# Peptides against a protein of PDB entry 8RAJ: the designs that were tried, part 19

Target 1, 54 residues: chain A of PDB entry 8RAJ
Amino acid sequence: LPAENEDPDKAVVDLHRSPPKTKDPDLTPSGIIAKVKAGDMTQETARELLLAMR

## One batch from the design tools (peptide; aimed at target 1 P29 Q43 R47)

Design b2_p22_6_s3 (made by RFdiffusion4, then SolubleMPNN; from b2_p22_6, 8 letters changed)
Fold by OpenDDE base, seed 5:
Structure b2_p22_6_s3 (fold): chain B 54 residues (1-54), chain A 22 residues (1-22)
Amino acid sequence: as target 1 above (54 residues)
Amino acid sequence: DEERRREEEIRKLEEEVKKAFE
């Protein structure tokens, strides 16, 4: 059986879309910081997301 | 030098987040 490569759908948080009240741990302030620490998100994108959540 | 810069910028983000959600 071929392993379904579930490409982790990089939740491309469209900065122009109102932050969905998504229970996505990746969209919490802590999750955003964790992504920046992991190098999976730019600091600029993180800052814009965090400011949009304010 | 890049690691220190990342740590400082992360620390600033954490502080901005703390101030934004406090």
Scores: peptide ipSAE 0.221, ipTM 0.747, DockQ to the pose 0.701
OpenDDE base, seeds 1, 2, 3, 4: peptide ipSAE 0.215, 0.179, 0.190, 0.210; ipTM 0.741, 0.738, 0.739, 0.737

Design b2_p22_6_s4 (made by RFdiffusion4, then SolubleMPNN; from b2_p22_6, 8 letters changed)
Fold by OpenDDE base, seed 5:
Structure b2_p22_6_s4 (fold): chain B 54 residues (1-54), chain A 22 residues (1-22)
Amino acid sequence: as target 1 above (54 residues)
Amino acid sequence: DEERRREEEIRELEREVREAFE
């Protein structure tokens, strides 16, 4: 059974587009930190996202 | 050493989040 490769393309939020106030739990500050902890996001991308939401 | 750096950077992100959203 090949492991389901979850699409890496869903994590590419265009940092140049004001984050839509998407109710995406994955784009909340806590969701971003959770992705970094899981290894699904770089710390730099997380920092840029968090600063862009401020 | 990499694990410690990762923990320090996560702690910094958690601080920046707290300062920005609380």
Scores: peptide ipSAE 0.273, ipTM 0.770, DockQ to the pose 0.691
OpenDDE base, seeds 1, 2, 3, 4: peptide ipSAE 0.267, 0.270, 0.228, 0.273; ipTM 0.768, 0.775, 0.758, 0.776

Design b2_p22_7 (made by RFdiffusion4)
Pose (drawn by RFdiffusion4):
Structure b2_p22_7 (pose): chain A 54 residues (1-54), chain P 22 residues (1-22)
Amino acid sequence: as target 1 above (54 residues)
Amino acid sequence: EEEEEEEMEELEELAEEIEEER
């Protein structure tokens, strides 16, 4: 509900910003398996990363 | 459970293949 909303002319275009990056671009396959064994990553995401490294 | 184990074995095998190729 637009109580005390911003101007109707589409002012203040500085919202919807994404959070900072929390990823590394390069890893060892052994490190991928270790992340799964530690429960820190799903087999889905781990397989996806290995398909990009093979 | 069995399916998850099989998938984990496949994932280990894929990682080993990648390391052998390097």

Design b2_p22_7_s1 (made by RFdiffusion4, then SolubleMPNN; from b2_p22_7, 9 letters changed)
Fold by OpenDDE base, seed 5:
Structure b2_p22_7_s1 (fold): chain B 54 residues (1-54), chain A 22 residues (1-22)
Amino acid sequence: as target 1 above (54 residues)
Amino acid sequence: DEARRRELEELEELAREIEAAR
C-alpha cells in the first residue's frame, strides 16, 4: 500500500487576525467610559473623544 | 492608582455632562 502523504497543513492559526472591527456601535459617552473600564481604551484617548463631543 | 481613579471619575463626570446635553 503506498504511504498516504499526510500533508501537515496545520493551518497556522493566524494569532494576528485582527478581531473583526465591530462597527463601533455609536461611541456614546457611556460607551467610551465602558471601554476605559474594560481596559480597551486609554484614559487619554477617552478624554480626547469626550472633549471632541462637547 | 489614586491619580488614575481621580482621572476616571473626572472622565465619568464629563461623560455625564455630555450625555445630559444630547
Scores: peptide ipSAE 0.652, ipTM 0.925, DockQ to the pose 0.749
OpenDDE base, seeds 1, 2, 3, 4: peptide ipSAE 0.634, 0.634, 0.636, 0.634; ipTM 0.922, 0.923, 0.923, 0.922

Design b2_p22_7_s2 (made by RFdiffusion4, then SolubleMPNN; from b2_p22_7, 8 letters changed)
Fold by OpenDDE base, seed 3:
Structure b2_p22_7_s2 (fold): chain B 54 residues (1-54), chain A 22 residues (1-22)
Amino acid sequence: as target 1 above (54 residues)
Amino acid sequence: SAAEEERLRELEELAEEIERAR
């Protein structure tokens, strides 16, 4: 049986599709910047998330 | 690009502002 390691961690949080209703504790300001630098988040999504924390 | 790096710096500054206000 090929264990399809579906890596479940590629949930790109798109605020235009579904704004996160929960304060994800893993979404720190520094964590958002790290995701942008990794290419796992757009600058626009990061800006909207950061502004929602203000 | 230089413009992408500038926008990234602006996001870093915003993130630091928010992190200091928590």
Scores: peptide ipSAE 0.621, ipTM 0.919, DockQ to the pose 0.663
OpenDDE base, seeds 1, 2, 4, 5: peptide ipSAE 0.619, 0.619, 0.619, 0.619; ipTM 0.918, 0.919, 0.919, 0.918

Design b2_p22_7_s3 (made by RFdiffusion4, then SolubleMPNN; from b2_p22_7, 6 letters changed)
Fold by OpenDDE base, seed 5:
Structure b2_p22_7_s3 (fold): chain B 54 residues (1-54), chain A 22 residues (1-22)
Amino acid sequence: as target 1 above (54 residues)
Amino acid sequence: MEEEKRRLEELEELAREIEEER
């Protein structure tokens, strides 16, 4: 029985799959700021992390 | 854009204070 060709064009690259927030336990304050500048972290998350290091 | 830059500068200052305390 022939395999039905269902289209290869629905690899919806979920562009909304934010990479897993690797809570690198080794984030320095400078490393947090670098992630914000790269767009990999929100300013709010950065502020919470920085305040938790104080 | 100016407000976002200002908030980033405030975070950079906070990060510096925490690095100097370590």
Scores: peptide ipSAE 0.626, ipTM 0.911, DockQ to the pose 0.721
OpenDDE base, seeds 1, 2, 3, 4: peptide ipSAE 0.609, 0.608, 0.608, 0.608; ipTM 0.908, 0.907, 0.908, 0.907

Design b2_p22_7_s4 (made by RFdiffusion4, then SolubleMPNN; from b2_p22_7, 9 letters changed)
Fold by OpenDDE base, seed 5:
Structure b2_p22_7_s4 (fold): chain B 54 residues (1-54), chain A 22 residues (1-22)
Amino acid sequence: as target 1 above (54 residues)
Amino acid sequence: MAEEERRLAELEELAAEIEAAR
């Protein structure tokens, strides 16, 4: 019986997708929420940005 | 879905608090 060498290289999903470069110093709180609703920003990144404005 | 909607509402509240403080 041939031993099927199943290669265990199941893709390391590099979860370090660089945070979206929010290069806009002009992001309003409403603009952050709009980006989350559009799927252009994660809720986590939005929370961090909003807390940094507090 | 329901948890994400709840977390979005919490972010909307936080955003409104910050906008009211400007």
Scores: peptide ipSAE 0.636, ipTM 0.918, DockQ to the pose 0.687
OpenDDE base, seeds 1, 2, 3, 4: peptide ipSAE 0.623, 0.625, 0.628, 0.625; ipTM 0.917, 0.916, 0.917, 0.917

Design b2_p22_8 (made by RFdiffusion4)
Pose (drawn by RFdiffusion4):
Structure b2_p22_8 (pose): chain A 54 residues (1-54), chain P 22 residues (1-22)
Amino acid sequence: as target 1 above (54 residues)
Amino acid sequence: VTLEELEELAEEIEEEREEEEE
């Protein structure tokens, strides 16, 4: 509900920003398996990363 | 997708890298 909303002319275009990056671009396969064994990553995401490294 | 399959894939990748280094 638009109580006390911004101007109707599409002012203040500085919203919807993403959070900072929390990823590394390169890893060992052993490190991928270790992340799954530790419960810190799903087998889905781990397999996706290994398919990019093989 | 199983942990075993992931382990086999990781071993294959490591073996291929070792062969390239040799």

Design b2_p22_8_s1 (made by RFdiffusion4, then SolubleMPNN; from b2_p22_8 with V1I E8R E15R E20A E21L)
Fold by OpenDDE base, seed 2:
Structure b2_p22_8_s1 (fold): chain B 54 residues (1-54), chain A 22 residues (1-22)
Amino acid sequence: as target 1 above (54 residues)
Amino acid sequence: ITLEELERLAEEIEREREEALE
């Protein structure tokens, strides 16, 4: 019985999947605000971090 | 501090940093 021609086209891992832009949301002012909005940071901690960036 | 006051502070700091790079 001839061996199964399993179609070699099933394993193009789409290398065009843009690497997840894990830009760690750089501790940018906008990134801090995003963490506060997500509930991942307190408003007080965000204030302290923002003021330390000035 | 309110969220709105934090957003304003963030925008101010972003601007000051941009102006310091010009």
Scores: peptide ipSAE 0.627, ipTM 0.909, DockQ to the pose 0.699
OpenDDE base, seeds 1, 3, 4, 5: peptide ipSAE 0.627, 0.627, 0.627, 0.627; ipTM 0.909, 0.909, 0.909, 0.909

Design b2_p22_8_s2 (made by RFdiffusion4, then SolubleMPNN; from b2_p22_8, 6 letters changed)
Fold by OpenDDE base, seed 3:
Structure b2_p22_8_s2 (fold): chain B 54 residues (1-54), chain A 22 residues (1-22)
Amino acid sequence: as target 1 above (54 residues)
Amino acid sequence: ITLEELEKLAREIEERRRREEE
């Protein structure tokens, strides 16, 4: 059986798609800040996502 | 925007969600 290398599909949150109301931990306010600190998200993208949650 | 301003905005949203769940 070939090992399913599930590459963790980098959830590229396409900013032009309405934010899915998914309880994705990566889309929580804290998860967004964690991605910015990790270098996986820009501060501007994080701002836009956070403002869309307001 | 600064990281500090982002953290403040994130906290404001998290605190709002908490109050809507109470």
Scores: peptide ipSAE 0.618, ipTM 0.906, DockQ to the pose 0.697
OpenDDE base, seeds 1, 2, 4, 5: peptide ipSAE 0.618, 0.617, 0.617, 0.617; ipTM 0.907, 0.907, 0.907, 0.906

Design b2_p22_8_s3 (made by RFdiffusion4, then SolubleMPNN; from b2_p22_8, 7 letters changed)
Fold by OpenDDE base, seed 2:
Structure b2_p22_8_s3 (fold): chain B 54 residues (1-54), chain A 22 residues (1-22)
Amino acid sequence: as target 1 above (54 residues)
Amino acid sequence: MTLEELEELAREIEEARRRAAE
């Protein structure tokens, strides 16, 4: 019975997947609004951060 | 404060920061 060599080539764990450069979206006014829209930030915290950038 | 009012505030601050960097 020929042993079917299951090609081990499917286990390329791409260890070279550069961690997504979370460019920490520099807390730009637009980046703050994007976090609020995503539900990752409250409107109150966003307001405080925006006012602190003035 | 609505989301729209936050977007307006964000725009005003971005524009003010732009003008301060010129």
Scores: peptide ipSAE 0.614, ipTM 0.906, DockQ to the pose 0.698
OpenDDE base, seeds 1, 3, 4, 5: peptide ipSAE 0.604, 0.613, 0.596, 0.597; ipTM 0.906, 0.906, 0.904, 0.905

Design b2_p22_8_s4 (made by RFdiffusion4, then SolubleMPNN; from b2_p22_8, 6 letters changed)
Fold by OpenDDE base, seed 2:
Structure b2_p22_8_s4 (fold): chain B 54 residues (1-54), chain A 22 residues (1-22)
Amino acid sequence: as target 1 above (54 residues)
Amino acid sequence: ITLEELEELAREIERERERARE
């Protein structure tokens, strides 16, 4: 029985999938609030960032 | 600003950004 050469080329892990650019996670309004609640951001800095997103 | 006012502002900004994409 001839060995069916199943194409080994379909196992090329797409190494050209650009690593998800860790875009500095575009800090969402909800992400800002989460940082404030965690103590990682001041309320004033959070306000300034939120207003800059408008 | 209070935490509650920040949460309100965040919700407002989120809704404005959503509407600007539609």
Scores: peptide ipSAE 0.633, ipTM 0.912, DockQ to the pose 0.635
OpenDDE base, seeds 1, 3, 4, 5: peptide ipSAE 0.613, 0.617, 0.630, 0.624; ipTM 0.910, 0.910, 0.911, 0.911

## One batch from the design tools (peptide; aimed at target 1 S30 Q43 A46 R47)

Design b2_p23_1_s1 (made by RFdiffusion4, then SolubleMPNN; its pose is not in this set)
Fold by OpenDDE base, seed 1:
Structure b2_p23_1_s1 (fold): chain B 54 residues (1-54), chain A 23 residues (1-23)
Amino acid sequence: as target 1 above (54 residues)
Amino acid sequence: RRAEEERRRLEREIEELLAFGRE
């Protein structure tokens, strides 16, 4: 039986993890707003991320 | 001018999300 490598490296994006100091343009305030507008992020998640950046 | 207008738009959208994004 091939072991299903459930690689548990589904990076649970710990929503409580302070956004990494990575200059990810997608994790900037502008990038977050862009994702919300694209439908790729909920308003709630965007709010939480923006609050964690303060 | 355009870059400042876009910045002010993004600032308002951030403020709106922070104020009302409880849904």
Scores: peptide ipSAE 0.332, ipTM 0.804, DockQ to the pose 0.511
OpenDDE base, seeds 2, 3, 4, 5: peptide ipSAE 0.317, 0.312, 0.323, 0.324; ipTM 0.789, 0.786, 0.798, 0.793

Design b2_p23_1_s2 (made by RFdiffusion4, then SolubleMPNN; its pose is not in this set)
Fold by OpenDDE base, seed 4:
Structure b2_p23_1_s2 (fold): chain B 54 residues (1-54), chain A 23 residues (1-23)
Amino acid sequence: as target 1 above (54 residues)
Amino acid sequence: AAAEAARARLEREIEELLELGRE
């Protein structure tokens, strides 16, 4: 079975892009916290995202 | 243990940032 190459580029939130007005539940403060708890996001990336939402 | 302590520190920092964002 070909391993589906999950394109790692879909997970790269461009921190320099204006915060997307996307009601993406995964980009809410709560969604970011949940990803860090799950181990799906680094602590550093989560900090930078939360600071950019301020 | 070290990774769990790092997560707990982040959660606290996030709570502090969310409190400062509600003024």
Scores: peptide ipSAE 0.126, ipTM 0.683, DockQ to the pose 0.097
OpenDDE base, seeds 1, 2, 3, 5: peptide ipSAE 0.117, 0.113, 0.114, 0.116; ipTM 0.648, 0.645, 0.649, 0.654

Design b2_p23_2_s1 (made by RFdiffusion4, then SolubleMPNN; its pose is not in this set)
Fold by OpenDDE base, seed 5:
Structure b2_p23_2_s1 (fold): chain B 54 residues (1-54), chain A 23 residues (1-23)
Amino acid sequence: as target 1 above (54 residues)
Amino acid sequence: DEEIRREEDELLEEGRRREEEER
């Protein structure tokens, strides 16, 4: 059986993890906003990330 | 993008308001 465990938790940015030195396109302001719109990120987590990028 | 900037500002303002209402 192909376990397509797309682990939905891999889309959650761990705020306690050092900012990834990888240019994760999902960690841009646009990528964060896109995840919030998709329901894949909370507005609270998105706000904390956006503030940490300033 | 101007739409992304508006949506970012809305998220930041709403989150600020919630933190102020919880104090």
Scores: peptide ipSAE 0.363, ipTM 0.815, DockQ to the pose 0.756
OpenDDE base, seeds 1, 2, 3, 4: peptide ipSAE 0.361, 0.362, 0.361, 0.362; ipTM 0.813, 0.815, 0.813, 0.813

Design b2_p23_2_s2 (made by RFdiffusion4, then SolubleMPNN; its pose is not in this set)
Fold by OpenDDE base, seed 5:
Structure b2_p23_2_s2 (fold): chain B 54 residues (1-54), chain A 23 residues (1-23)
Amino acid sequence: as target 1 above (54 residues)
Amino acid sequence: DAEVRREVDELLEEGRRRREELE
């Protein structure tokens, strides 16, 4: 049975999850900035993610 | 990318200012 219907745009960025070692373009500094510009991420969430990458 | 670096630095600076205003 195809598991239909988790909206791929709701990658709940679990801020408590270890920074994903994944080549996920959405979790790069550029991908985070792109989501903020699109309105898909808050500046607060983006800041917390970017700080965890340092 | 230079634009991405600027926007990262801006977001981080806004966060510092907001913390400093609450202290």
Scores: peptide ipSAE 0.455, ipTM 0.841, DockQ to the pose 0.759
OpenDDE base, seeds 1, 2, 3, 4: peptide ipSAE 0.453, 0.454, 0.455, 0.451; ipTM 0.839, 0.841, 0.840, 0.839

Design b2_p23_2_s3 (made by RFdiffusion4, then SolubleMPNN; its pose is not in this set)
Fold by OpenDDE base, seed 1:
Structure b2_p23_2_s3 (fold): chain B 54 residues (1-54), chain A 23 residues (1-23)
Amino acid sequence: as target 1 above (54 residues)
Amino acid sequence: MERVRREEEELLRKGEEEEEERR
């Protein structure tokens, strides 16, 4: 059976999760910008994450 | 540090412009 629909929307990073206290370089403003430049993150998701960090 | 801040400010501005164009 073809695996139709891994909805790319299941990478809804639960933005309601308090900014992870993990110094994960990928969840820093620089890591978010790097993911957008790599095409691994949308500009919209990046904006929401950056706003949630302010 | 200044480069990352400039790129952050650019991403935020583009997202505000796209939301304004959608209204």
Scores: peptide ipSAE 0.131, ipTM 0.684, DockQ to the pose 0.726
OpenDDE base, seeds 2, 3, 4, 5: peptide ipSAE 0.101, 0.103, 0.092, 0.090; ipTM 0.644, 0.647, 0.631, 0.612

Design b2_p23_2_s4 (made by RFdiffusion4, then SolubleMPNN; its pose is not in this set)
Fold by OpenDDE base, seed 1:
Structure b2_p23_2_s4 (fold): chain B 54 residues (1-54), chain A 23 residues (1-23)
Amino acid sequence: as target 1 above (54 residues)
Amino acid sequence: DAETQREVDRLLEEGRREEERRA
């Protein structure tokens, strides 16, 4: 059974760091919207991330 | 995706309106 490495590195998205060219699908605009819809991210955090990407 | 962009724009506008109501 592949160990679900729940990588406890919740990448603390340092909102003050220029959005890394994160190939992380969860840090794309679509990934952020998906997390908000799932209840895994607050609208406030999503707004801050999306503003930093502009 | 044009749907994603509409959801982003909506979320940003809702957040702006909430800040304006608190101020």
Scores: peptide ipSAE 0.530, ipTM 0.872, DockQ to the pose 0.718
OpenDDE base, seeds 2, 3, 4, 5: peptide ipSAE 0.522, 0.525, 0.526, 0.525; ipTM 0.872, 0.872, 0.873, 0.872

Design b2_p23_3 (made by RFdiffusion4)
Pose (drawn by RFdiffusion4):
Structure b2_p23_3 (pose): chain A 54 residues (1-54), chain P 23 residues (1-23)
Amino acid sequence: as target 1 above (54 residues)
Amino acid sequence: AAAEAAAEALKAEAEAALEELEE
Protein backbone atom coordinates (compact mmCIF):
# COMPACT_ATOMS: atom_id res chain seq x y z
CA LEU A 1 0.00 0.00 0.00
CA PRO A 2 1.53 3.37 -1.15
CA ALA A 3 1.34 5.36 2.11
CA GLU A 4 3.90 8.24 1.97
CA ASN A 5 5.26 6.92 -1.36
CA GLU A 6 7.84 8.59 -3.69
CA ASP A 7 6.88 11.08 -6.48
CA PRO A 8 4.77 9.70 -9.45
CA ASP A 9 7.20 11.01 -12.13
CA LYS A 10 9.65 8.08 -11.53
CA ALA A 11 12.11 9.97 -9.27
CA VAL A 12 14.91 8.43 -7.08
CA VAL A 13 16.24 5.71 -9.48
CA ASP A 14 18.88 4.24 -7.06
CA LEU A 15 17.06 1.17 -5.59
CA HIS A 16 17.12 -2.65 -6.35
CA ARG A 17 20.96 -2.97 -5.94
CA SER A 18 22.52 -6.49 -5.68
CA PRO A 19 24.77 -7.60 -2.73
CA PRO A 20 28.65 -7.86 -3.05
CA LYS A 21 30.26 -10.93 -4.70
CA THR A 22 30.95 -14.03 -2.44
CA LYS A 23 32.54 -16.40 -5.01
CA ASP A 24 36.00 -17.51 -6.31
CA PRO A 25 36.50 -17.84 -10.14
CA ASP A 26 38.96 -20.82 -9.95
CA LEU A 27 39.14 -23.91 -7.67
CA THR A 28 40.55 -27.47 -7.61
CA PRO A 29 38.16 -30.43 -8.25
CA SER A 30 39.42 -31.87 -4.95
CA GLY A 31 38.21 -28.60 -3.32
CA ILE A 32 34.76 -29.03 -4.95
CA ILE A 33 34.45 -32.61 -3.53
CA ALA A 34 35.71 -31.36 -0.11
CA LYS A 35 32.96 -28.64 -0.05
CA VAL A 36 30.28 -31.36 -0.68
CA LYS A 37 31.78 -33.71 1.92
CA ALA A 38 31.75 -30.81 4.42
CA GLY A 39 28.02 -30.12 3.64
CA ASP A 40 28.95 -26.56 2.51
CA MET A 41 27.74 -27.06 -1.14
CA THR A 42 25.08 -29.14 -2.97
CA GLN A 43 26.01 -31.93 -5.45
CA GLU A 44 24.02 -29.88 -8.04
CA THR A 45 26.21 -26.75 -7.73
CA ALA A 46 29.39 -28.85 -7.35
CA ARG A 47 28.72 -30.79 -10.57
CA GLU A 48 27.95 -27.46 -12.34
CA LEU A 49 31.37 -26.04 -11.31
CA LEU A 50 33.22 -29.29 -12.35
CA LEU A 51 31.53 -29.23 -15.82
CA ALA A 52 33.05 -25.70 -16.26
CA MET A 53 36.58 -26.90 -15.16
CA ARG A 54 36.92 -30.30 -17.07
CA ALA P 1 55.91 -32.17 -22.27
CA ALA P 2 55.66 -31.48 -18.42
CA ALA P 3 52.93 -28.87 -18.96
CA GLU P 4 50.92 -31.31 -21.18
CA ALA P 5 51.24 -34.07 -18.55
CA ALA P 6 50.02 -31.66 -15.78
CA ALA P 7 46.99 -30.64 -17.93
CA GLU P 8 46.12 -34.29 -18.59
CA ALA P 9 46.39 -35.10 -14.79
CA LEU P 10 44.11 -32.18 -13.95
CA LYS P 11 41.57 -33.35 -16.60
CA ALA P 12 41.61 -36.90 -15.19
CA GLU P 13 41.12 -35.55 -11.65
CA ALA P 14 38.08 -33.46 -12.82
CA GLU P 15 36.53 -36.47 -14.59
CA ALA P 16 37.07 -38.74 -11.46
CA ALA P 17 35.37 -36.03 -9.31
CA LEU P 18 32.32 -36.04 -11.63
CA GLU P 19 32.14 -39.86 -11.54
CA GLU P 20 32.24 -39.75 -7.69
CA LEU P 21 29.30 -37.21 -7.63
CA GLU P 22 27.26 -39.28 -10.10
CA GLU P 23 27.70 -42.39 -7.96

Design b2_p23_3_s1 (made by RFdiffusion4, then SolubleMPNN; from b2_p23_3, 13 letters changed)
Fold by OpenDDE base, seed 1:
Structure b2_p23_3_s1 (fold): chain B 54 residues (1-54), chain A 23 residues (1-23)
Amino acid sequence: as target 1 above (54 residues)
Amino acid sequence: DAAAEAARRRQEETDRALELLDE
């Protein structure tokens, strides 16, 4: 006999959990400049990100 | 207003970062 019924209602991933506003510390103006100086970000990408923060 | 002051500081930090990026 097939095992019917383990309730699918226990996998309600609460999609209403507001994504944690990860203040990505790496997206501060100073963090962006630090990434460029470290060689982890291009100057062009840094410029685009900083302009979008205005 | 603390929110307006925080917004002004972020703008000033962004503008300084653009200046430092163009050096």
Scores: peptide ipSAE 0.528, ipTM 0.875, DockQ to the pose 0.704
OpenDDE base, seeds 2, 3, 4, 5: peptide ipSAE 0.527, 0.513, 0.516, 0.520; ipTM 0.875, 0.873, 0.873, 0.874

Design b2_p23_3_s4 (made by RFdiffusion4, then SolubleMPNN; from b2_p23_3, 13 letters changed)
Fold by OpenDDE base, seed 3:
Structure b2_p23_3_s4 (fold): chain B 54 residues (1-54), chain A 23 residues (1-23)
Amino acid sequence: as target 1 above (54 residues)
Amino acid sequence: DEEAARARRRQEEAERALEELDA
């Protein structure tokens, strides 16, 4: 649908948002949790990354 | 076989990490 007909007041949760790409191919689940605890990653981003590893 | 074993370990660790994160 053209962007012109989207109600700007509805935050359409983009269900098609690409999962966050990690730049570190060696990022482990434990490394993700450590980043969240350190404040270097949001809980939401961590959840999306962990779901992609499952 | 080693790649499959690494993938399984990562999956199991990811499941535990999700439980910790949602707790």
Scores: peptide ipSAE 0.567, ipTM 0.899, DockQ to the pose 0.678
OpenDDE base, seeds 1, 2, 4, 5: peptide ipSAE 0.543, 0.537, 0.565, 0.563; ipTM 0.896, 0.896, 0.900, 0.899

Design b2_p23_4 (made by RFdiffusion4)
Pose (drawn by RFdiffusion4):
Structure b2_p23_4 (pose): chain A 54 residues (1-54), chain P 23 residues (1-23)
Amino acid sequence: as target 1 above (54 residues)
Amino acid sequence: EMEEIEAELLSVLTEEQREEVLE
């Protein structure tokens, strides 16, 4: 509900910003398996990263 | 279950990469 909303002319275009990056671009396959064995990553995401590295 | 998951992940690797991981 638009109580005390911003101007109707589409002012203040600085919202919807994403959070900072929390990823590394390069890893060992052994490190991928270790992340799954530690419960820190799903098999789905791990397999996706290994398909990019093979 | 964990061994099965590891085996599936290893199957995704090339022979050379698999050998390195098993070393």

Design b2_p23_4_s1 (made by RFdiffusion4, then SolubleMPNN; from b2_p23_4, 10 letters changed)
Fold by OpenDDE base, seed 4:
Structure b2_p23_4_s1 (fold): chain B 54 residues (1-54), chain A 23 residues (1-23)
Amino acid sequence: as target 1 above (54 residues)
Amino acid sequence: SMDAVVAELLSLLTPEQRAAVLA
């Protein structure tokens, strides 16, 4: 299986550049927490995203 | 710890969102 070379720069969600779209499955609360557990998202970014989803 | 991080993040969710994560 081709290792998806996840560009680490693309994994960083910049709220100012790309507002979270509710249609992105990776931006659900579950998806965000999963990314943090995997080390693919910082706690700070996750916190900001989750607060914006309230 | 990761458990503490997850606990903090869960605390930011609404009850409905938290229920969906824990389901």
Scores: peptide ipSAE 0.638, ipTM 0.928, DockQ to the pose 0.630
OpenDDE base, seeds 1, 2, 3, 5: peptide ipSAE 0.637, 0.638, 0.638, 0.637; ipTM 0.927, 0.927, 0.928, 0.928

Design b2_p23_4_s2 (made by RFdiffusion4, then SolubleMPNN; from b2_p23_4, 7 letters changed)
Fold by OpenDDE base, seed 5:
Structure b2_p23_4_s2 (fold): chain B 54 residues (1-54), chain A 23 residues (1-23)
Amino acid sequence: as target 1 above (54 residues)
Amino acid sequence: SMEEIVAELLSLLSEEMRAEVLA
């Protein structure tokens, strides 16, 4: 059975992890906005990320 | 600015979620 190549590069953003000072563009406010607009991030996830930045 | 980016992000959220974040 072809191993479903789960694309390993989908960095599961663990929202409960102390936001690492990750220079991860996906966790920046700009990155969050871009993902939400693209439909790649839910509003709930965006909320959680924003709360974590407080 | 960071402030402008956050404001834009907040505008994408529902009113209820925005209120929760700002509380």
Scores: peptide ipSAE 0.107, ipTM 0.659, DockQ to the pose 0.080
OpenDDE base, seeds 1, 2, 3, 4: peptide ipSAE 0.092, 0.086, 0.089, 0.093; ipTM 0.641, 0.631, 0.630, 0.642

Design b2_p23_4_s3 (made by RFdiffusion4, then SolubleMPNN; from b2_p23_4, 9 letters changed)
Fold by OpenDDE base, seed 5:
Structure b2_p23_4_s3 (fold): chain B 54 residues (1-54), chain A 23 residues (1-23)
Amino acid sequence: as target 1 above (54 residues)
Amino acid sequence: DMEAIVAELLSLLSPEQRAAVLA
């Protein structure tokens, strides 16, 4: 079975693509903070995302 | 320090957004 090359790039939230759809619970301010607490997102990425939501 | 990180991130939010997180 072709190993689903999980393009590691797909897991990278493309900050340049679509404004985070407010409907993705993982991209809400709460979701972003939760990911940082879990070690699943860097502080820098979180900062950029949150600033883009302002 | 995770507490400091979270505090910084919360400071970037509007009052309304911050209230929603802390709710």
Scores: peptide ipSAE 0.635, ipTM 0.927, DockQ to the pose 0.662
OpenDDE base, seeds 1, 2, 3, 4: peptide ipSAE 0.638, 0.630, 0.627, 0.627; ipTM 0.926, 0.927, 0.927, 0.927; seed 1 fails the geometry check

Design b2_p23_4_s4 (made by RFdiffusion4, then SolubleMPNN; from b2_p23_4, 9 letters changed)
Fold by OpenDDE base, seed 1:
Structure b2_p23_4_s4 (fold): chain B 54 residues (1-54), chain A 23 residues (1-23)
Amino acid sequence: as target 1 above (54 residues)
Amino acid sequence: AMDEVVAELLSLLTPEQRAAVLA
């Protein structure tokens, strides 16, 4: 099956990648929390991201 | 519960960041 074209526009939240300097709405605190609520991000990943952006 | 998860995540934010989320 063709690998689902992960929409290249989906911000790959790579914790090893320098936080995108771009105000990616998906990487705002609100966006992160929204992803967790939606089940699209683990609490652990969210913690790490939120702590890194302090 | 999800509410507890959200509460924990909010507690990690600065007051300014938390205010922006809750606005």
Scores: peptide ipSAE 0.633, ipTM 0.924, DockQ to the pose 0.751
OpenDDE base, seeds 2, 3, 4, 5: peptide ipSAE 0.629, 0.630, 0.630, 0.631; ipTM 0.924, 0.923, 0.924, 0.924

Design b2_p23_5 (made by RFdiffusion4)
Pose (drawn by RFdiffusion4):
Structure b2_p23_5 (pose): chain A 54 residues (1-54), chain P 23 residues (1-23)
Amino acid sequence: as target 1 above (54 residues)
Amino acid sequence: DWIDNLEEMTDEQLDEVQEELDE
């Protein structure tokens, strides 16, 4: 509900910003398996990263 | 080849794959 909303002319275009990056671009396969064994990553995401590294 | 099956692996199979990768 638009109580006390911004101007109707599409002012203040600085919203919807993403959070900072929390990823590394390069890893060992052993490190991928270790992340799964630690419960810190799903087998889905781990397999996706290994398909990019093989 | 084992990567294609990663989502279906047991913990024992994961340990075997870990040993192979550490060698």

